Peptides against a protein of PDB entry 3J47. Designs and how they scored, part 74

Target 1, 121 residues: chain A of PDB entry 3J47
Amino acid sequence: IRLTNQLKSLKGLQSKLKDVVEYLDKVINKELPINHTILGKLQDVFNLLPNLGTPDDDEIDVENHDRINISNNLQKALTVKTNDELMVIYISNLVRSIIAFDDLIENKIQNKKIQEQRVKD
Target 2, 26 residues: chain B of PDB entry 3J47
Amino acid sequence: NAQYHLLVKQGDGLLTKLQKYGAAVR

## One batch from the design tools (peptide; made by RFdiffusion4, then SolubleMPNN)

Design b2_p19_6_s3 (from b2_p19_6, 12 letters changed)
Fold by OpenDDE base, seed 2:
Structure b2_p19_6_s3 (fold): chain B 121 residues (1-121), chain C 26 residues (1-26), chain A 19 residues (1-19)
Amino acid sequence: as target 1 above (121 residues)
Amino acid sequence: as target 2 above (26 residues)
Amino acid sequence: DELIEKLIQQLNELQKLLA
């Protein structure tokens, strides 16, 4: 029963990972826009992965150790890169919000100037 | 880290200027 | 684009470890 439930959970995780890959392929192919919420959830997954790859057991053969080290280093490097990309997106959104607010302020100034001119005429 | 903090600080500075400008236009 | 490609690569490596 417990092993069967773990195997079912693992199969469910594998299916979800496949769905994420299919989604990312559609984003790469520009079929779908980049969804920041999905990207954030993927980051959370990658932040949880380094905790899954710490072997508490001193008996992992050198070949598995190299694959785990490459995976961990790649995961760390990709987490940093993904964080940097999200930061760039965040700043780009911040800048867009600033520009939109500046335009709103300018429009309000122009409207006020037009109203003041109409009161003088 | 440092470049990020600099960029966040620049964003905060722009937001503060924008808030002041919005208050002056009100 | 390169970030997304790397993310896909990590997901594929994770799938291999689960498999």
Scores: peptide ipSAE 0.293, ipTM 0.793, DockQ to the pose 0.020
Fold by OpenDDE base, seed 3:
Structure b2_p19_6_s3 (fold): chain B 121 residues (1-121), chain C 26 residues (1-26), chain A 19 residues (1-19)
Amino acid sequence: as target 1 above (121 residues)
Amino acid sequence: as target 2 above (26 residues)
Amino acid sequence: DELIEKLIQQLNELQKLLA
């Protein structure tokens, strides 16, 4: 019973990982727009993955070392790319907020000027 | 990193100017 | 790189509007 449940959970995780890869391939191919919520969750997953690149001095055979280094460099490169994309989104939202606030200030100045003119008439 | 911090600093500077202007228009 | 450049340009334009 316990082993069967673990195998079922692992198969479920493998299916979800495949769905994430398929989604990322569609985003890379520009078939789908970048979804910020999915990118944030993917970043959280990469942050929860043990840094496969801490050289814990435990005897990992030289043949596995190249695969681990490639995986770590790829994971680090994907994390950096995701951070850069999230940064662009953050600053774009900041710019939008500043423009909206500028428009609100201008509208308030105009409304005040109109009210002052009505009090003089 | 350095380019990111420069962009964030520019955005914060703009936001601060806009806040001061909004307070003066009150 | 191109997205960062566009973002820098938008910030510079906004800085000119607030000056």
Scores: peptide ipSAE 0.283, ipTM 0.851, DockQ to the pose 0.065
Fold by OpenDDE base, seed 1:
Structure b2_p19_6_s3 (fold): chain B 121 residues (1-121), chain C 26 residues (1-26), chain A 19 residues (1-19)
Amino acid sequence: as target 1 above (121 residues)
Amino acid sequence: as target 2 above (26 residues)
Amino acid sequence: DELIEKLIQQLNELQKLLA
């Protein structure tokens, strides 16, 4: 039962990571804003991942050693993938903030120019 | 790790340049 | 076991936000 639940959780995590990548691609393409709630939930998931592979030190029968190695490798791969996704989100937010600030600067320049023109008339 | 730190550093550099430009236009 | 259940719950909440 425990191993089946762990495998189901890992499959769920893998599916979610795929959906997050698809969302990030839309954010990079400026099709969607970054959802801070999605980011927070992904961080919470990431903080739980390191704890999924602490074997309780109780009775590793030799037949489970290969399955444990596969589980640990998969967890490490999922951790790396999640880190890469978080990094892409961070960069996407940074780029959007830079663009929004540039647009704000341009709008301020235009408003100043309009005000100077009105004082000369 | 190293690539991540490089990318963050590049982003911070761009943000700093943009802040300087915003201060010059103010 | 409880940690795995919490992880599953967080993943399910993330699905609802992405759908």
Scores: peptide ipSAE 0.325, ipTM 0.808, DockQ to the pose 0.029; fails the geometry check
Fold by OpenDDE base, seed 5:
Structure b2_p19_6_s3 (fold): chain B 121 residues (1-121), chain C 26 residues (1-26), chain A 19 residues (1-19)
Amino acid sequence: as target 1 above (121 residues)
Amino acid sequence: as target 2 above (26 residues)
Amino acid sequence: DELIEKLIQQLNELQKLLA
């Protein structure tokens, strides 16, 4: 019963992670605005994921253990891949925000110089 | 994990410097 | 001017970490 619930939770997490990736791809493509709440919830999911991966060792047949380990390793590999993709998206958005802020600072400096020149004339 | 935290820390450092510059230009 | 140059340098470092 607990293992089936963990597998169902992992599958639910994978589906939610896919939905987040699809949402982030739409945000990258400027089709939708960034929702910081999704990013925060995703970080919370990643912080909780290490605690979801230990089924108590006590009564699982070795053959089910290998299939569960392969499924857990594949799901872990998919989770790592999705985490890396989300990380790249996060950093890309951070860089875009930094560039946009740099442009705003430069525009403000130019506007200040123009005002100082107008006061001297 | 460690590389991710390093990248995030560098990004946060850049944001902090950018904020300081924006405050100095005010 | 020096602060802008440092920001550009750090942006370039961040871009290198993204590549």
Scores: peptide ipSAE 0.290, ipTM 0.849, DockQ to the pose 0.051

Design b2_p19_6_s4 (from b2_p19_6, 11 letters changed)
Fold by OpenDDE base, seed 1:
Structure b2_p19_6_s4 (fold): chain B 121 residues (1-121), chain C 26 residues (1-26), chain A 19 residues (1-19)
Amino acid sequence: as target 1 above (121 residues)
Amino acid sequence: as target 2 above (26 residues)
Amino acid sequence: DELIEKLKQKLTELQKLLA
């Protein structure tokens, strides 16, 4: 049961990580806006990952200590990798917001210049 | 990590400058 | 105009760091 759950969690995490990467690429390419709901669901999955890795304490086999350490290190490495990906998304959104605001400012400046010309005529 | 935090800080600095500019154009 | 140009420059720098 435990090994199957770990394998399922790992496959689920791998699939989600792939979906995140694909979403990131679309966001970077400006094809899609950031979906905060997807980001929130990813964070929820990461918060649940530690709970999926808690062994019920009932089988002390000394050979599992290395496998548990590898699993925990992999989960930590995956958490760090996803945090880095989420941060790249955040920056990409910030950059997009900056561009959109720059365009808005330029439009306002142009509108002001047009109004000043109309008052002088 | 460190390069990423530097990038975030730089982005936040840009956003702040942009906000100041937007407030000055109003 | 100079402030806009500085913002564009920083945006370009952020894009280079994301690539």
Scores: peptide ipSAE 0.292, ipTM 0.857, DockQ to the pose 0.048
Fold by OpenDDE base, seed 5:
Structure b2_p19_6_s4 (fold): chain B 121 residues (1-121), chain C 26 residues (1-26), chain A 19 residues (1-19)
Amino acid sequence: as target 1 above (121 residues)
Amino acid sequence: as target 2 above (26 residues)
Amino acid sequence: DELIEKLKQKLTELQKLLA
């Protein structure tokens, strides 16, 4: 159940990301006017996301380097921490599912043995 | 990333073994 | 235009992480 819900949530996020890309492509192609409110919300989402280091951002703003580096390092550290926490939760759920399935198999084997014994008596 | 993928792969491998065992006990 | 391209690049990177 929990793993299925996580997979469903991830698929939902992937679908929403695709819709946003398609919207941005229409804006770039001038098929739709630039909606500043949508762009602002997207910018807010990306500011909440780890700065996935584009190697090309290092050339343009050398003068703001100290505050941007501290913010990016903190965001990167928070992301690594969140990823590690999510990983631990994922593994814990996986292990719990494995144990529950092992117990189910053992119960089925025992029930089969009991039924075979009842047919021999 | 690589360690995470390795761990997920190990978990999936264990789940697949468990599914095969459950099918053999049926 | 450059801001929109940066947003697209970040979205594509997120999609790669989710795939």
Scores: peptide ipSAE 0.277, ipTM 0.800, DockQ to the pose 0.027
Fold by OpenDDE base, seed 3:
Structure b2_p19_6_s4 (fold): chain B 121 residues (1-121), chain C 26 residues (1-26), chain A 19 residues (1-19)
Amino acid sequence: as target 1 above (121 residues)
Amino acid sequence: as target 2 above (26 residues)
Amino acid sequence: DELIEKLKQKLTELQKLLA
């Protein structure tokens, strides 16, 4: 249940992001007028997100090419960390399901033995 | 990727064994 | 115009994280 809800929420967010990209493409192509209210809300969303692509303004005179590589490395490291956390949650749920099923099997075996004993008496 | 696929394969193997055991206890 | 391009780039980065 919890994982299914998280997947549904993530799919909903992905769809919404696609709609925003399509809107921005239409604005750049001059097919739609620039809506300053939508742009302001998008800026607010991006300001609430961790800076996935700006190195902290700490004084490293690294040429623009290395800044792009550092940004991509941080984003990749965050993606790997998120994938590892999701994997641990998946394994934990799998193990819990296996234990619960094992307990159900053992309970059924015990109930069958009790019933067979009652028929012999 | 490879470690993830190995863990999934182990989980599927355990689930299959458990399903066979559950069917034999029916 | 430059601000819109910067927003587009950030949005594309978010899409890559969610894919």
Scores: peptide ipSAE 0.365, ipTM 0.808, DockQ to the pose 0.019
Fold by OpenDDE base, seed 4:
Structure b2_p19_6_s4 (fold): chain B 121 residues (1-121), chain C 26 residues (1-26), chain A 19 residues (1-19)
Amino acid sequence: as target 1 above (121 residues)
Amino acid sequence: as target 2 above (26 residues)
Amino acid sequence: DELIEKLKQKLTELQKLLA
């Protein structure tokens, strides 16, 4: 259940990102006027993203190439971290499922032994 | 990525074995 | 126009993270 909900949320986010890209493509192609409200909301989403290298306004002299690499490295590190966290959750749910099945199997074996004993008495 | 997929595959393999065992005890 | 291209680039990066 939890993993399925996380996967559904991630798919929902992916779909929403696709819709935003399609909107931006239409704006660039002049098929739609620039909506300042949508642009503002996109800017807010990017500001809520862990600073994927917004330069603090104070260092004008770091070449654009190093900033893109730092952003990509931070983004990659966050992806790896998120993947590791999801993996731990997946394993934890798998282990819980295994334990629950072992308990169910043991309960069935015990019930069978009780029935066999009642037939011998 | 590769280690993640390997561990997921191992977990799914264990779950499948456990499902087969649970079906055989039914 | 340049701000919109920067936003597109950041969105494409986010899509690559989610893929």
Scores: peptide ipSAE 0.391, ipTM 0.819, DockQ to the pose 0.020

Design b2_p19_7_s1 (from b2_p19_7, 10 letters changed)
Fold by OpenDDE base, seed 5:
Structure b2_p19_7_s1 (fold): chain B 121 residues (1-121), chain C 26 residues (1-26), chain A 19 residues (1-19)
Amino acid sequence: as target 1 above (121 residues)
Amino acid sequence: as target 2 above (26 residues)
Amino acid sequence: MDELLEQMQQLRQQVHDLL
């Protein structure tokens, strides 16, 4: 029973990691405004984390409980850290995209001014 | 958390302004 | 036109303050 639950937890983690990668790929491809969807998926990860750490109540090995709690706390801390790093990278890319679009608008305004000058001459 | 939400809110504000300019320049 | 330029300059400054 323990090995099957660990495999289920690992498959759940793998699925979420795949969702994060697929999301990151969609972000790299500029297809999505990130803020609500990342926050929602992260909230889903956090809501699934408690479900990974309850062994059914029938074998309390006290030594396994402390190791499981330490592992879950470490995994939670690693998930938070990875999320914070991904969010910093995201915001940095968003800001770069904003600058590039500001420059595009400036170039379009300059081109329009040049055209208006040529029509007055 | 709070600094992160502030930074996100600032980015969203800039994006919204940028969208308004993109529309006004079309 | 001038209001648009002023608002663009404000946006550029806000972006620069975030970098």
Scores: peptide ipSAE 0.271, ipTM 0.843, DockQ to the pose 0.086
Fold by OpenDDE base, seed 1:
Structure b2_p19_7_s1 (fold): chain B 121 residues (1-121), chain C 26 residues (1-26), chain A 19 residues (1-19)
Amino acid sequence: as target 1 above (121 residues)
Amino acid sequence: as target 2 above (26 residues)
Amino acid sequence: MDELLEQMQQLRQQVHDLL
């Protein structure tokens, strides 16, 4: 029963990570805006991951120490991966803000040229 | 780590150029 | 004005090369 639940949770996480990557690719391609709700749900999933690796306290056998090390290494690798995803999101937002500001500057220059032409006529 | 610092440095360079351009248009 | 337009084109190219 425990192994089947871990496999189901891992498949759910893998599917969600794939959806986040596909969303990020659409964001890079300028097809969609960033959804803060996806980010919040990714953080919530991350905060719940530590609770999947605590064995309830029954029986000190030497096999538990290797399982705890594997779970900690997997959690650390997932933490790094999520930080990298959050960083790509942050950079994508920064680049969009830069483009929007460039367009605003161009619009201001065009409006100034139109006003200067109207004063000469 | 190194690729990340390079990407952040490129973003900061672009932001600085954008700020200079915005100040020249005002 | 022409120098400012050139700086803007260079900035657009740098944004495009970063995407």
Scores: peptide ipSAE 0.292, ipTM 0.850, DockQ to the pose 0.059
Fold by OpenDDE base, seed 2:
Structure b2_p19_7_s1 (fold): chain B 121 residues (1-121), chain C 26 residues (1-26), chain A 19 residues (1-19)
Amino acid sequence: as target 1 above (121 residues)
Amino acid sequence: as target 2 above (26 residues)
Amino acid sequence: MDELLEQMQQLRQQVHDLL
């Protein structure tokens, strides 16, 4: 039950993230007016992302096109890292839930054996 | 990717066996 | 009962092999 709910929550988060991407694509294509409240919340989310590009304050003049590609590569690397960390946490919680359920079943079998002994005495 | 899918498949196999066992102990 | 105990032991071993 808890694990199925976590998987459902993760799928729900993935769906919402896809809806945000589709919304941004429609705004870029000028198919929808920019909602300033959604844009403000997205900007807050991007500002809470660890600085996707403070180049260290040492050295000079690489054209604005290379900065956008480097920022996109760092953002992709952080997104992949975060996805891998969430995946490891999910698997760890899966295994812990399996162990805890095995222990619960063993305890139930032991309790049944104790009850059957008390009915024979 | 391949190692992840293998690990998820193994976890689902264990979960299915554990559910069958929990139903038989009920 | 014995088949259920054997299935539990196999599951425990599979969990231990995944840890």
Scores: peptide ipSAE 0.289, ipTM 0.849, DockQ to the pose 0.102
Fold by OpenDDE base, seed 3:
Structure b2_p19_7_s1 (fold): chain B 121 residues (1-121), chain C 26 residues (1-26), chain A 19 residues (1-19)
Amino acid sequence: as target 1 above (121 residues)
Amino acid sequence: as target 2 above (26 residues)
Amino acid sequence: MDELLEQMQQLRQQVHDLL
């Protein structure tokens, strides 16, 4: 139940993120006018993302274009790391569920054997 | 990426075998 | 019955190898 709900929520988030990307691509291609309300909410989401583009305030003059590339690379690296961590947790929970189900099946077989023995006595 | 897809594929194979086993014990 | 038990043991071993 909990894992299925998390997977459903993650799939819902992925679908919404895809809809946002498709909207942004249509806006970039000038196929749709910029909806300021959607853009404002998207900007709020980006502002609530951990500030993945602060180099520590202590080193030196790199042109604004390199800061955007570094921010995008760090955001991508943290997204990949978070995806890998969530994946390890998902596999671990899957394996635990498999073991628990295997033990339940074995217990059912043993209980059936005990019942068959009691009917022969 | 590739090691992940292999591990997921192995887990899905195990889950499928376990489901068949659970259905046969029913 | 015995083939099913063997398949279960193989599954358990494969799960253990993934842990």
Scores: peptide ipSAE 0.268, ipTM 0.847, DockQ to the pose 0.111

Design b2_p19_7_s2 (from b2_p19_7, 8 letters changed)
Fold by OpenDDE base, seed 2:
Structure b2_p19_7_s2 (fold): chain B 121 residues (1-121), chain C 26 residues (1-26), chain A 19 residues (1-19)
Amino acid sequence: as target 1 above (121 residues)
Amino acid sequence: as target 2 above (26 residues)
Amino acid sequence: MDELLQLMEELRKKVLELL
């Protein structure tokens, strides 16, 4: 139950990330005007992500071009790490389901053998 | 990436064998 | 990382034992 909910939540997050990428591609291609409400909600999601690029307080240094690349690299690294962790959770659940189904088949075979013995007596 | 795709492919192979075995026991 | 790699290797061994 708990792991199936995590997989469902991940698939939901992956779908939302795909929708955001497709929206950004349409905005880059000038096919859609920037919806300020979607941009505001994206900013809120980025602000709720554990601070991917506030260097702790203490020192104003001017260069807005390198900070965007560093924040994008840390966000990419956390996205890759999260994908790898969820991938391991997926495989762990797949194998647990395989083992549980094997045990169910063996139990069903044993129950059939016991019933066939009781019909011969 | 390649090792992961190999592990997923092995898991799918096991699931397919297990489905065949479950159908033969039914 | 190492515990995750070890869990993946144990999983691979259990899969091979069921084949």
Scores: peptide ipSAE 0.250, ipTM 0.851, DockQ to the pose 0.050
Fold by OpenDDE base, seed 3:
Structure b2_p19_7_s2 (fold): chain B 121 residues (1-121), chain C 26 residues (1-26), chain A 19 residues (1-19)
Amino acid sequence: as target 1 above (121 residues)
Amino acid sequence: as target 2 above (26 residues)
Amino acid sequence: MDELLQLMEELRKKVLELL
């Protein structure tokens, strides 16, 4: 139950992130007018994200294009890290379920052997 | 990605063996 | 990360020993 809810929440976040990217692409392509309310909310989200694009204050001279690439690379690295962590949690829960089921099978075999012995005595 | 799919496939193989064992014990 | 991968491999070995 808890894992299924976390996966559902993550899928919902992924869908929303895709919708934001598609909206930004349409705005960049000038297909949609810039909605200042959406842009303000997006700016609030970027301000709540840990600064994904400031190497410490000693390189003021990286052109705006390289800052966008560095920000995208760090966001991608954090996304990959989060995916790997969630994968490990998933596999750990799968393995725990397998071990618990093996123990239940062995207990059932032992109980059956005890019953068969009691019928022969 | 490929290593993830390999690890998931190995887990599914173990689960399938365990299901067969559980059916043989029933 | 490496410790977590190691714990996963140990857990995988235990499952393979039980089957």
Scores: peptide ipSAE 0.239, ipTM 0.849, DockQ to the pose 0.050
Fold by OpenDDE base, seed 4:
Structure b2_p19_7_s2 (fold): chain B 121 residues (1-121), chain C 26 residues (1-26), chain A 19 residues (1-19)
Amino acid sequence: as target 1 above (121 residues)
Amino acid sequence: as target 2 above (26 residues)
Amino acid sequence: MDELLQLMEELRKKVLELL
């Protein structure tokens, strides 16, 4: 249950990230006007991201290509990091499940041996 | 990505073997 | 990552010793 919910949340995040990329591609291709509401929601997402540089209003004109690349690279790096963390949790829970099954199998083998000894006495 | 999917697949394969063994000992 | 891979390989060995 907990792992399935984490995987569902990660898939939801991946879908939302894909929708953002597809929107940005349509804006770059001039197929859509810059929707200020979507830009505001992107800004809200960036403000919820650990402080990726306040654009202090006043250096407009030479870095827009590098800032978009840095923002996309950092969002991609955070998505990769979150995927790797969820992976570690998944593997840790898999390992715990395997150990618990191993202990259960050993306990069953021991119980069977004890029953076989009691039938020989 | 590929190494991760391989690692997960190996873990799932091990879990499946352990489940089969647990069912055979039951 | 490498420590977790190593832990799973040790677990795989233990399970193979019990089979």
Scores: peptide ipSAE 0.251, ipTM 0.853, DockQ to the pose 0.058
Fold by OpenDDE base, seed 1:
Structure b2_p19_7_s2 (fold): chain B 121 residues (1-121), chain C 26 residues (1-26), chain A 19 residues (1-19)
Amino acid sequence: as target 1 above (121 residues)
Amino acid sequence: as target 2 above (26 residues)
Amino acid sequence: MDELLQLMEELRKKVLELL
């Protein structure tokens, strides 16, 4: 039950992230009007992310290419770190489910032995 | 990616062995 | 990562001893 709910929650988060990307692509392509309420919530999410540098318009030449590469590398590193953390949580829950199943098997064997002893007395 | 899929496949193999053992004890 | 891989291998050994 807990693993199925976590996997369902993770799939739900992945679907929502995909819907956000598809929305941003449609806004960039001018296929949809900018919804200021959605944009404000996206800005709040981006403000919680360590500086994905929006180039503030004002100054031409040479520093912008290195800042974009550093921002992309930091975003990639954060995405990898988040994926690794989710993987650790998944494996830890799988291990706990294996241990709990082993304990259930042992408890069932012990209960069967106790019943067989009570029938011989 | 490849290491993640290998680790998931190993976990599923262990879970399948435990399910067979639990069915044999039933 | 390495500690988690080690824990998974120890768990694999315990499961193989119980089978």
Scores: peptide ipSAE 0.255, ipTM 0.857, DockQ to the pose 0.053

